# Peptides against a protein of PDB entry 1EMU: the designs that were tried, part 112

Target 1, 132 residues: chain A of PDB entry 1EMU
Amino acid sequence: PPYLKWAESLHSLLDDQDGISLFRTFLKQEGCADLLDFWFACTGFRKLEPCDSNEEKRLKLARAIYRKYILDNNGIVSRQTKPATKSFIKGCIMKQLIDPAMFDQAQTEIQATMEENTYPSFLKSDIYLEYT

## One batch from the design tools (peptide; made by RFdiffusion4, then SolubleMPNN)

Design b2_p26_7_s2 (from b2_p26_7, 8 letters changed)
Fold by OpenDDE base, seed 5:
Structure b2_p26_7_s2 (fold): chain B 132 residues (1-132), chain A 26 residues (1-26)
Amino acid sequence: as target 1 above (132 residues)
Amino acid sequence: MEEEEEEEEKEEEELLEELIEEAIAE
């Protein structure tokens, strides 16, 4: 069953709508749902193909991601990203140089955080165990 | 000016929510 694949890799969990739903519920209870939301925000942002007609939209989205997750020093995403990574993102925003891959390093760092902490905890949680 | 900035932030938040929802759904 799918829940067994979820225990084999975070990738398998994030590719499954039911897995995402359960994991997000768990993260909300732990007060760290922003980790997952940020991860998906980065994925969605990277998929937007740059063109003249969507330049303003992409800039607004980049600013939104930056303001909500990077700029908030009290946020879990900010606490789990490297200062150099955050500075790079800030620089892109200030210069209005919005490359599709500008959040890739931050996404990698947040993914590592989930792999090391929240993902293993999820597999030990009542939510997951009761589902199995 | 303050109202304009507030409305801009609101628009950015809405765009972000849509982006996340779409990414999760894919």
Scores: peptide ipSAE 0.669, ipTM 0.917, DockQ to the pose 0.981
Fold by OpenDDE base, seed 1:
Structure b2_p26_7_s2 (fold): chain B 132 residues (1-132), chain A 26 residues (1-26)
Amino acid sequence: as target 1 above (132 residues)
Amino acid sequence: MEEEEEEEEKEEEELLEELIEEAIAE
């Protein structure tokens, strides 16, 4: 069943709508849902193909991601990303150089955080175990 | 915060929410 795949890898969990829903609920209870939201924001952003018609929207999105997750020093995403990574993103925003991959390093660091902490905890959580 | 800046921030937030929802749905 799918829930067994979720225990095999975080990737499998994040490829399943039910898995995402349960994991996000768990993260909300732990006060760290921003980790997952940021991860999906980065994924969605990278999928946007740059063109003349969406340049302004891409800039707005980049700013939104930066302001919500990177700039907020009290946020969990900010605390779990390296200063050099945050500085790079800030530089991209300030220079308006919005490459699809500009959040890749930050996403990698947040993914590592989930792999190390919240994902294992989720597999031991009541919400997951009761689902199985 | 100026009204114009606040409106721009709200627009950015809406775009972000849509982006996340779309990414989750895929």
Scores: peptide ipSAE 0.671, ipTM 0.917, DockQ to the pose 0.972
Fold by OpenDDE base, seed 4:
Structure b2_p26_7_s2 (fold): chain B 132 residues (1-132), chain A 26 residues (1-26)
Amino acid sequence: as target 1 above (132 residues)
Amino acid sequence: MEEEEEEEEKEEEELLEELIEEAIAE
């Protein structure tokens, strides 16, 4: 069943709507749902193909991601991303150089955080175990 | 200026929420 695949890899968990729902609920309980939201924001952003018609939208989205997750020094995402990574993102925003991959390094760092901490904890959580 | 900035921030937040929802749905 799918829940067994969730225990094999974070990728499998994040590729399943039910898995995402349960994991996000767990993260909310832990006060760190922003980790997952940021991860999906980065994924969604990277998929947006730059063109003249969506340039303004992409800039607004980039600013939104930056302001919500990177600029907030008290946020879990900000605390789990390296200063150099945050500085790079800030530079892109200030220069309005909005490359689809501008959040890739930050996403990688947040993914590593989930892999090392919240994902293993989720597999030991009541919400996951009761689902199985 | 503050009102315009607040409206821009609200729009950005809405766009961000939509982006996340779409990414999850894919």
Scores: peptide ipSAE 0.670, ipTM 0.918, DockQ to the pose 0.965
Fold by OpenDDE base, seed 3:
Parts: structure tokens; sequence; C-alpha cells
Structure b2_p26_7_s2 (fold): chain B 132 residues (1-132), chain A 26 residues (1-26)
């Protein structure tokens, strides 16, 4: 069943709507749902093809991601991303150079955080165990 | 000025929420 695949890889968990829902609920209880939301924001952003017609929208989205997750020093995403990574993103925003891959490094760092901390904890949580 | 900035931030937040929802749905 799908829940067994969730225990094999984070990728499998994040590819399943039920898995995402349960994991997000768990993260909210732990006060770190922003990790997952940021991860999906980065994924969604990267999929947007840059063109003249959506340049303004992409800039707004990039700013939104930056302001909510990177700039907030009290946020878990900010605390789990390296200063150089955050500085790079800031630079892109300031220069209005909005490459689809501009959040890739930050996403990688947040994914690593989930892999090493929240994901293992989720698999030991009552939410997951009661589902299985 | 401040109201315009608040409206901009609100729009950005809405766009972000939509982006996340779409990404999760894929």
Amino acid sequence: as target 1 above (132 residues)
Amino acid sequence: MEEEEEEEEKEEEELLEELIEEAIAE
C-alpha cells in the first residue's frame, strides 16, 4: 500500500495527496509547516516558463516567496537555509533577475532538513502510525 | 503609499497560495 512507500522515501510521500495531507498536518503540529509549503512553492515556481507576459507575475511570486520564507528571520525556513543562499536570492530579487532555478539551492537545503529531521519524526508519529 | 504596499503584499500572498496549491495538486 502507498503508506509503505511513504516510509521508503520522502519523494514517495510528497507524490501522494494523502501523504502530503498527513505530513502537513504533522508539520503544523510541530510548528514547521513552512518547510513543506516552501518546498512546493519552489517546485511550482520552477515550472513557470519565463516569458514577457508572465514576467510581472513571476516577479511577484518570487518576492512573495522571499518575503514570507527567506526574509523572516524568525521562520524555520530562514533558520534552515545558509546565509549565502539567502543572499543570492535577495540579489536576484533586487536585480529583478528571476531565473526559474533561483530557489533551487534553498529548496535543496530545506529538503535536506526535512529528510534528516521532520520526515523521520513523521514516520514515528501517531498520525502516521494510526493511518497505517 | 502604505496602503498600496499592503495591497501588493496581499496580492503576492494570494499568488503564492495558489502556486503552492497547484504544485501540491500535480
Scores: peptide ipSAE 0.670, ipTM 0.917, DockQ to the pose 0.961

Design b2_p26_7_s3 (from b2_p26_7, 9 letters changed)
Fold by OpenDDE base, seed 3:
Structure b2_p26_7_s3 (fold): chain B 132 residues (1-132), chain A 26 residues (1-26)
Amino acid sequence: as target 1 above (132 residues)
Amino acid sequence: MEEEEKREEEEEEELLEELIKEAIEE
């Protein structure tokens, strides 16, 4: 069953709507749902093909991601991303050079955070165990 | 915070929420 795959791979968990829902609920209880939201924001952003028609939208999205997760010093994402990574993102925003991959490093760092902390905790949580 | 800045941030937030929602559904 899918829940067994969730325990074997974070990727499997994040590729399942039910898994995402449960994991996000867990993260909310832990006060760190932003980790997951940021991860998906980065994924969604990278999938947007740059073109003249969506240039403004992509810039707005990049700014939104930056302001909500990177610039917020009290946020879990900001605390779990390296200064150099945050500085790079800031630079892209300031120069309006919005490459689809501009959040890749930050996403990697946040993914590592989830892998090392919240994901293992989720697998030991009542939410997950009761689902199984 | 200027009203224009507020409107900009609100628009960005809306776009972000949509982006996340779409990404989750993919």
Scores: peptide ipSAE 0.665, ipTM 0.912, DockQ to the pose 0.957; fails the geometry check
Fold by OpenDDE base, seed 4:
Order: structure tokens, then sequence, then C-alpha cells
Structure b2_p26_7_s3 (fold): chain B 132 residues (1-132), chain A 26 residues (1-26)
């Protein structure tokens, strides 16, 4: 069953709509839903192909991601990303150099945070165990 | 200027929510 694959890797969990829903619910209860939302924001952003027609949209999205998750020093994403990574993102925003990969390092760091803490805890949670 | 800034932030938030939703559904 799919829920067994969720226990094999975080990748399998995040590739399943039901898995994502349960995991996000769990993270919300733990006050860490921003970790997952940021991860998907980065994925979505990277998929946007730069062109003349979406330049303004991409800049607005980059600013939104920066202000919501990186700029807030009290936020979980900000606390789990390296200062150099946050500084790089800020620089891209200020210079309006919006490369599709500008959030890749931050996404990697947040993914590592989930792998080490929230993902293992999810597999031991009541919400996951009751689903199985 | 404050009202204009608020409108811009609301637009950015809406774009972000749509981006996340689409990424989850992919």
Amino acid sequence: as target 1 above (132 residues)
Amino acid sequence: MEEEEKREEEEEEELLEELIKEAIEE
C-alpha cells in the first residue's frame, strides 16, 4: 500500500496527495507547516520558465517567498536556513536577478530539516498510525 | 502609499498561495 512507501522515503510521501495532506496536517499541529509550504513554493518557482511575459510575476513571487519565509527572523524557515543562504536570496531580490534556481539551497536545507526531525516524528504520530 | 503597499503585498500573497497549490497538485 502507498502508506508503506511513505515510510521508505520522504520523496515517496511528498509524491502522494494523501501523504502530503496527512503530513501537512501533522506539521500544522506542530506549528511547522511553513516548512512544507516553503518546500513546495521553491519547487513551483523553479518550474516557472523565464520569459518576457512572466518576468513581473516571477519577481513578485520571489519577493513573496522572501518576505513570508526568509525575512521573518522568528519564522521556522528562517531559523532553519543558513545566514549565507538568506543573504544570497536577499541579494537576488535587491538586484532583481531572479534565477529559477535562486531558492535551491534554501530548499535543500529545509528538506534536510524535515528529514531529520518532522518526517521521522510523523511516522510515529497518531495521524499516520491510525491511517495505516 | 500605505494602501498601495498593502495591495501589492496582498497580490504577492495570492500569487504565492496559487504557486504552492499548483506545486502540490503536480
Scores: peptide ipSAE 0.663, ipTM 0.911, DockQ to the pose 0.966
Fold by OpenDDE base, seed 1:
Structure b2_p26_7_s3 (fold): chain B 132 residues (1-132), chain A 26 residues (1-26)
Amino acid sequence: as target 1 above (132 residues)
Amino acid sequence: MEEEEKREEEEEEELLEELIKEAIEE
C-alpha cells in the first residue's frame, strides 16, 4: 500500500495526495507547516515557464515567497536557510532577475531539514501509525 | 504600512496560495 512507500522516501510521500495531507496535518501540529508550503511553492514556481506575458506575475510570486518565508526572521523557513541563500534570493528580487531556479538552493536546504527532522518524526507519529 | 503596499501584499499572498495549491494537486 502507498503508506509503505511513504516510509521509503520523502519523495514518495510528497508525490501522494493522501501522504501530503497527513504530513501537512502533522507539520501544522508541530508548528512548521511552512516547510512544506515553501517546498511546494518553490516547485510550483520553477514549473512556471517565463514569458513576456507572465513576467509581472512571476515577479509578484517571487516577492510573495521571499516576503512570507525568507524575510520573516521568526519563520521556520528563514531559520532553516543559510544567510548566503537568503541573500541571493534577496538580490534576485531587488534586481528583478527572476530565474525559475532562483529558489532551488533554498528548497534543497528546506528539503534537507525535512529529511533530517520532520519526516522521520512523522513516521513515528500517531497520525501515521494509526493510518497504517 | 501604506494602504497600497498592503493591497499589493494581499495580492501576492493570494497568488502564492494558488501556486501552492496547484503544486500540491499536481
Scores: peptide ipSAE 0.665, ipTM 0.912, DockQ to the pose 0.938
Fold by OpenDDE base, seed 5:
Structure b2_p26_7_s3 (fold): chain B 132 residues (1-132), chain A 26 residues (1-26)
Amino acid sequence: as target 1 above (132 residues)
Amino acid sequence: MEEEEKREEEEEEELLEELIKEAIEE
């Protein structure tokens, strides 16, 4: 069943709508749903192919991601990303150099945070165990 | 200026919510 695949890898969990829903609910209870939202924001952003018609939209999205997750020093994403990574993103925003991969390092760091902390905890949580 | 800035930030927030929603559903 799908829930067994979720325990095999975080990727399998995040590739399943039911898995995402349960995991996000768990993260909200832990006060760290922003980890997952940021991860998906980065994925969605990277998939936007730069072109003449979407430059402004991409810049707005980049600024939104930066302001919500990186600039907020009290946020879980900000606390779990390295200063150099945050500085790089800030630089891209300030210079308006919006490469599709500009959030890749931050996404990697947040993914590592989930892998080491919240994902294992989720697999031990009542919400997951009751689902199984 | 403040009102315009607020409107722009709200637009960015809505774009972000849509981006996340689409990424989750993909």
Scores: peptide ipSAE 0.663, ipTM 0.911, DockQ to the pose 0.989

Design b2_p26_7_s4 (from b2_p26_7, 10 letters changed)
Fold by OpenDDE base, seed 3:
Structure b2_p26_7_s4 (fold): chain B 132 residues (1-132), chain A 26 residues (1-26)
Amino acid sequence: as target 1 above (132 residues)
Amino acid sequence: MEREKEEEEREEEELLEELIEEAIAE
C-alpha cells in the first residue's frame, strides 16, 4: 500500500496527495510546515519557463519566496539554509537575474533538513501510525 | 509608499500560495 512506500522514501511521500496531506498536517503541528511549502514553492518555480510574458510574474514569485522564507529570520527555512545560499538568492533578486534553478541549493538544504528530522519523526507520529 | 509595499506583498503572497498549491497538486 502507498503508506509503505512513504516509509521507504520522502520522494514517495511527496508524490502522493494523501501522503502530502498527512505530512503537512504533521508539520503544522510541529510548527514547521514552511519546510514543505518552501520545497514545493521551489519545485513550482523551477517549472516556470522564462519568457517575456511571465518575466514579471517570475520575479514577483522569486521575491515572494525570498521574503516569506529566506528573509524571515524567525522562520525555520531561514534557520535551515546556509548564509551563502541565502546571499546568492538575494543577489539574484537584487540583480533581477531570475534563473529557474536559483532556489535549487536552498531546496536541497531544506530537503536534507526534512530527511534528517521531520520526515523520520512523521513516520513515528500518531497521524501516520493511525493511518497505517 | 507603505501602501504600495503592502499591495506588492499581498500580490506576492497570493502568487506564492497559488504556486505552492499547484505544485502540490502535480
Scores: peptide ipSAE 0.677, ipTM 0.919, DockQ to the pose 0.971
Fold by OpenDDE base, seed 5:
Parts: sequence; C-alpha cells; structure tokens
Structure b2_p26_7_s4 (fold): chain B 132 residues (1-132), chain A 26 residues (1-26)
Amino acid sequence: as target 1 above (132 residues)
Amino acid sequence: MEREKEEEEREEEELLEELIEEAIAE
C-alpha cells in the first residue's frame, strides 16, 4: 500500500495526495507547515516558464515567497536556511533577476530539514500510525 | 502610498496561495 512507500522516502510521500494531506496536517500541529508550503512554492515557481508576458507575475510571486518565508526571522523557513542562501535570494529580488531556479538552494535546505526532523517524526506520529 | 503597498502585498499573497495549491494538486 502507498503508506509503506511513504516510509521509504520523503519523495514518495510528497508525490501522493493523501500523503501530502496527512503530512501537512501533522506539520500544522507541530507549527511547521511553512516548511512544506515553501517547498511546494519553490516547485511551483520553478515550473513557471519565464517570458515577457508573465515577468510581472513571476516577480510578484518571488517577492511573496521572499517576504513570507525568507524575510520573516521568526519563521521556521528563515531559521532553517543559510544566510548566504537568503542573501542570494534577496539579491535576486532587489535586482529583479528572477531565474526559475533562484529558490533551488533554499528548497534543498528545507528539504534536508524535513528529512532530518519532521519527516521521521511524522512516521512515528499517531496520524501516520493510525492511517496504517 | 501605504494603502497601495498593502494592496500589492495582499495580491502577492493571493498569488502565492494559488501557486502552492496548484503545486500540491499536481
């Protein structure tokens, strides 16, 4: 069953709608939902094809991601991203150099955070265990 | 100017929410 694959890798969990739903619920209870939301924001952003017609939209999205997750020093995403990574993102925003991959390093760091902490905890949670 | 800034930020937040929801749904 799918829940067994979820325990094999975070990738399998995040590739399943039911898995995402349960994991997100768990993260909300832990006050860490921003980790997952940021991860998906980065994924969604990277998929947007840059062109003249969507330049403004992409800039607005980049600013939104930056302000909500990177700039907030009290946020878990900000605390789990390296200063150099945050500085790079800030630079892109300020210079309006909005490359589709501009959040890749931050996404990688947040993914590592989930792998090391929240993902293992989820597999030990009542939410997951009761689902199995 | 302050109201315009707040409105811009609200618009950005809405775009972000839509982006996340779409990414999750894929």
Scores: peptide ipSAE 0.676, ipTM 0.919, DockQ to the pose 0.979
Fold by OpenDDE base, seed 4:
Structure b2_p26_7_s4 (fold): chain B 132 residues (1-132), chain A 26 residues (1-26)
Amino acid sequence: as target 1 above (132 residues)
Amino acid sequence: MEREKEEEEREEEELLEELIEEAIAE
């Protein structure tokens, strides 16, 4: 069953709608749902192909991601991203250089955080165990 | 200026929510 694959890799968990739902619920209880939301925001952002018609939208999205997750020093994402990474993102926003990959390093760092902490904890959580 | 910034931030937040929802659904 799918829930067994969730225990094999975070990738498998994040490829499953039910898995995502349960994991997000768990993260919310732990006060760190922003980790997953940021991860998906980065994924979604990277998929947007830059063109004349969506330039303004992409800039607004980049600003939104930056303001909500990077600029907030009290946020879990900000605390789990390196200063150099945050500085780079800030630079992109200020210069309006909105490359689809501008959040890749930050996403990688947040993914590592989930892999090392919240994902293992989720597999030991009541919400996961009761589902299985 | 304050009102315009608030409206801009609200729009950005809505776009962000849509982006996340779409990414999860894919």
Scores: peptide ipSAE 0.677, ipTM 0.919, DockQ to the pose 0.960
Fold by OpenDDE base, seed 1:
Structure b2_p26_7_s4 (fold): chain B 132 residues (1-132), chain A 26 residues (1-26)
Amino acid sequence: as target 1 above (132 residues)
Amino acid sequence: MEREKEEEEREEEELLEELIEEAIAE
């Protein structure tokens, strides 16, 4: 069953709608749902192909991601991203140079945070164990 | 103006929420 795959790989968990739902619920209880939301925001952003018609939208999205997750010093994403990474993102926003990959490093760092902490904890949680 | 800035940020937030929901749904 899918829940066994979730225990083998975070990637498998995040590719499954049921897995995402349970994991997000767990993260909300832990006060760190922003980790997952940011991760998906980065994924979604990278998939947007740059073109003249969506330039404004992409800039707005980049600003939104930056303001909500990177600029907020009280946020868990900000606390789990390196200063150099945050500085790079800020630079992209200020210069309006919005490359699809501009959040890749930050996403990697947040993914590592989940891999090391929240994902293992999820597999030990009542939410997951009761689902099995 | 501050009001315009707040409105712009609200629009950005809405776009972000849509982006996340779409990414999760994929």
Scores: peptide ipSAE 0.678, ipTM 0.920, DockQ to the pose 0.965

Design b2_p26_8_s1 (from b2_p26_8, 11 letters changed)
Fold by OpenDDE base, seed 3:
Structure b2_p26_8_s1 (fold): chain B 132 residues (1-132), chain A 26 residues (1-26)
Amino acid sequence: as target 1 above (132 residues)
Amino acid sequence: DEELIKELVSRGVPEDVARELVELTK
């Protein structure tokens, strides 16, 4: 069953809507849902292919992601991203150079945080174990 | 911008997150 694959890799968990739902619920209970929300925001942003007609929208969206998750010094995403990574993102925003991959490093760092902490905890959680 | 919300959702972003982000673009 799919829940067994969820235990094999975070990737498998995040490829399954049921897995995402359970994991996000768990993260909300732990007060760190922003990790996953940011991760998906980065993916969604990257998948928005740049074109002349969406340049302004992409800039505004990038700014929104930056302000919501990176600039908030009290936020878990900000605390789990490297200063150089945050500085790079800030630079992109300030220069209005909005490459689809501008959040990739931050996403990688947040993914590592989940891999090392919240994902293993999820697999030990009541919500996951009761689902199995 | 409902179109942008739908685009984000179709690309895996949870709807509530997508709506919040789009609202922040205003």
Scores: peptide ipSAE 0.771, ipTM 0.968, DockQ to the pose 0.813
Fold by OpenDDE base, seed 2:
Structure b2_p26_8_s1 (fold): chain B 132 residues (1-132), chain A 26 residues (1-26)
Amino acid sequence: as target 1 above (132 residues)
Amino acid sequence: DEELIKELVSRGVPEDVARELVELTK
């Protein structure tokens, strides 16, 4: 069953809508749902192909992601991303150089945070265990 | 911008997150 695959890798969990739903619920209870929300935001942003017609929209979206998750010093995403990574993103925003991959390093760091802490905790949670 | 919301959702972003981000672009 799919829930067994979820225990094999975070990737398998995040590739399943039911898994995402349960994991996100768990993260909300732990007060750290922004980790996953940011991760998906980065993926969604990267998958938007740049063109002349969406240049302004992509810039605004990048700015929104930056302000929501990176600039908030009290936010968990900000606390779990390195200063150099945040500075790079800021630079992209200020220079209006919006490469689809501009959040990749930040996403990697947040993914590592989930791998090390929240994902293992989820597998020990009542939410997951009761589902199995 | 419902089109941008739909694009984000189709690429895996939870709808509530997509809507919030798009709202922040205004």
Scores: peptide ipSAE 0.780, ipTM 0.969, DockQ to the pose 0.820
Fold by OpenDDE base, seed 1:
Structure b2_p26_8_s1 (fold): chain B 132 residues (1-132), chain A 26 residues (1-26)
Amino acid sequence: as target 1 above (132 residues)
Amino acid sequence: DEELIKELVSRGVPEDVARELVELTK
């Protein structure tokens, strides 16, 4: 069953809508849903192909992601991303150099945080265990 | 921008997150 695959890798969990729903519910209870939301935001942003008609929209979206998750020093994403990474993102936005991969390093750092902390905890949670 | 919301959702972004981000672009 799919839930067994979820225990094998975070990737398999995040590729399953049911897995995402359960994991996100768990993260909300832990007060750290922004980790996953930011992760998906980064993926969604990267998959938006740049073109002449969406340059302004992409800039605004990048700024929104930055302000929501990176700029807020009280946010968990900000606390779990390195200063150099946040500075790089800020620089991209200020210079209006909006490469699809501009959030990759931040996404990697947040993914590592989930891999090392919240994902293992999820597999020990009542939410996951009761589902199995 | 409903189109941008749909694009983000189709790429895996939870709908509530997509809507919030798009709202922040305004």
Scores: peptide ipSAE 0.778, ipTM 0.969, DockQ to the pose 0.822
Fold by OpenDDE base, seed 5:
Structure b2_p26_8_s1 (fold): chain B 132 residues (1-132), chain A 26 residues (1-26)
Amino acid sequence: as target 1 above (132 residues)
Amino acid sequence: DEELIKELVSRGVPEDVARELVELTK
């Protein structure tokens, strides 16, 4: 069943809408839903192919992601990303150099945080165990 | 920008997150 695949890898969990829903609910209870929301925001942003007609929109969206998750020093995403990574993103925003991959390193670091902490905790949580 | 919201959602972003981000672009 799908719940067994969720325990095999975080990737399998994030490829399943039911898995995402349960995991996000768990993260909200733990006060760290921004980890997953940021992860999806990065993926969504990267998949928006740049073109002349969406240049301004992509810049504004990148700025929104930056301000919401990176610039907030009290936020979980900011605390779990390295200073050099945050500085790089800031530089991209300031220079208006909006490469689709500009959030990749930050996304990798947040994914590692989930892999090492919240994902294992989720698999031991009541919400997951009651689902099984 | 409803079109941008739909594009983000179609690429895996939760709708509430997509709507919030698009609102922040204003």
Scores: peptide ipSAE 0.778, ipTM 0.969, DockQ to the pose 0.822

Design b2_p26_8_s2 (from b2_p26_8, 10 letters changed)
Fold by OpenDDE base, seed 4:
Structure b2_p26_8_s2 (fold): chain B 132 residues (1-132), chain A 26 residues (1-26)
Amino acid sequence: as target 1 above (132 residues)
Amino acid sequence: MEELIEELVARGVPEDVARELVELTK
């Protein structure tokens, strides 16, 4: 069953809508939902291929992601990203250099945080165990 | 703006997250 694959890798969990739903519910109760939301936001942003007609939209979206997750010093995403990574993103925003990969390093660091902490905890949670 | 929400959702972003981000672009 799919829940067994969820325990094999975080990637498998995030490829399943039911898995995402359960994991996100778990993260919300732990106050860590922004980790996953930011991860998805980065992926979604990267998949918006740049063109002449969407440059302004991409800039505004990048700014929104930056302000919500990176700039907020009280946020869990900000606390789990390195200062150099945050500074790089800030530089991209200020220079209006909006490369699709501008959030890649931050996404990698947040993914590592989930891999090391929240994902293992989820697999030991009542939410997951009761589903199995 | 609704189009951007749909584009983000189509690329894996949860709808509530997409909607919030788009609102922040205004």
Scores: peptide ipSAE 0.783, ipTM 0.966, DockQ to the pose 0.833
Fold by OpenDDE base, seed 5:
Structure b2_p26_8_s2 (fold): chain B 132 residues (1-132), chain A 26 residues (1-26)
Amino acid sequence: as target 1 above (132 residues)
Amino acid sequence: MEELIEELVARGVPEDVARELVELTK
């Protein structure tokens, strides 16, 4: 069943809408849902291919992601991303150089945080175990 | 703006997150 695949890899969990729903609920209870929300925001942003008609929208969206998750020093995403990574993103925003991959390093660092901490905890949680 | 929300959701972003981000672009 799908829940067994979720235990094999975080990738399998995040490819399943039911898995995402349960994991996000768990993260909300732990006060760290921003990790997953930021991860999806980065993916969504990267998948928005740049064109002449959406440059302004992409800039505004990048700025929104930056302000919501990176600039907030008290936020979990900010605490789990390296200063150099945050500085790079800030630089892109300030220079208005909005490459689709500009959040890739931050996304990688947040993914590692989930892999090492919240994902294993989820597999031991009542939410997951009751689902099985 | 609603179109951008739909585009983000279509690319895997939870709807509430997409709506919040788009609101922040205003």
Scores: peptide ipSAE 0.782, ipTM 0.966, DockQ to the pose 0.863
Fold by OpenDDE base, seed 3:
Structure b2_p26_8_s2 (fold): chain B 132 residues (1-132), chain A 26 residues (1-26)
Amino acid sequence: as target 1 above (132 residues)
Amino acid sequence: MEELIEELVARGVPEDVARELVELTK
């Protein structure tokens, strides 16, 4: 069943809507849902193909992601991203150079955080074990 | 823009997150 694949890799978990739902619920209970929300925001942003007509839209969205998750020093995403990474993102925003991959490094760092902490904890959680 | 929310959701972003981000673009 799919829940067994979820235990094999975070990728498998995040590729399953049921897995995402359970994991996100778990993260909310742990007060760190922003990790996953940011991860998906980055993916969604990257998948918005740039064109002449959506340049302003993409800039505004990038700024929103930056302000919500990176600029908030009290946020878990900000605490789990390296200063150089945050500075790079800030630079992109300030220069209005909005490459689809501008959040990739931050997303990688947040993914590593989940891999090392919340994902293993999820697999040991009652919510996951009771689902199995 | 409701359209941007739909675009983000179509690309995997949870709806509540997408809606919040779009509101922040205003």
Scores: peptide ipSAE 0.779, ipTM 0.966, DockQ to the pose 0.829
Fold by OpenDDE base, seed 1:
Structure b2_p26_8_s2 (fold): chain B 132 residues (1-132), chain A 26 residues (1-26)
Amino acid sequence: as target 1 above (132 residues)
Amino acid sequence: MEELIEELVARGVPEDVARELVELTK
């Protein structure tokens, strides 16, 4: 069953809508849902292909992601991303250089945080165990 | 605005997250 695959890799968990739902519920209870939300935001942003008609929209979206998750020093995403990474993102936004990959390093760092902390905890959680 | 929400959702972003982000672009 899919829940067994979820225990094999975070990728498998995030590739399944039921897995995402349960994991996100767990993260909300832990007060760190922004980790996953940011991760998906980065993926969604990267998958938006740049074109002449969406340049301003992409800039605004990048700025929104930055303000929501990176700029707030009290946020968990900000606390789990390196200063150099946050500075790079800020630079991209200030210079209006909005490459689809501009959040890749931040996403990697947040993914590592989930891999090392919240994902293992999820697999030990009542939410996951009761589902199995 | 709704179009951008749909685009993000189509690319895996949870709808509530997509909606919030798009709102922040205003």
Scores: peptide ipSAE 0.782, ipTM 0.966, DockQ to the pose 0.858

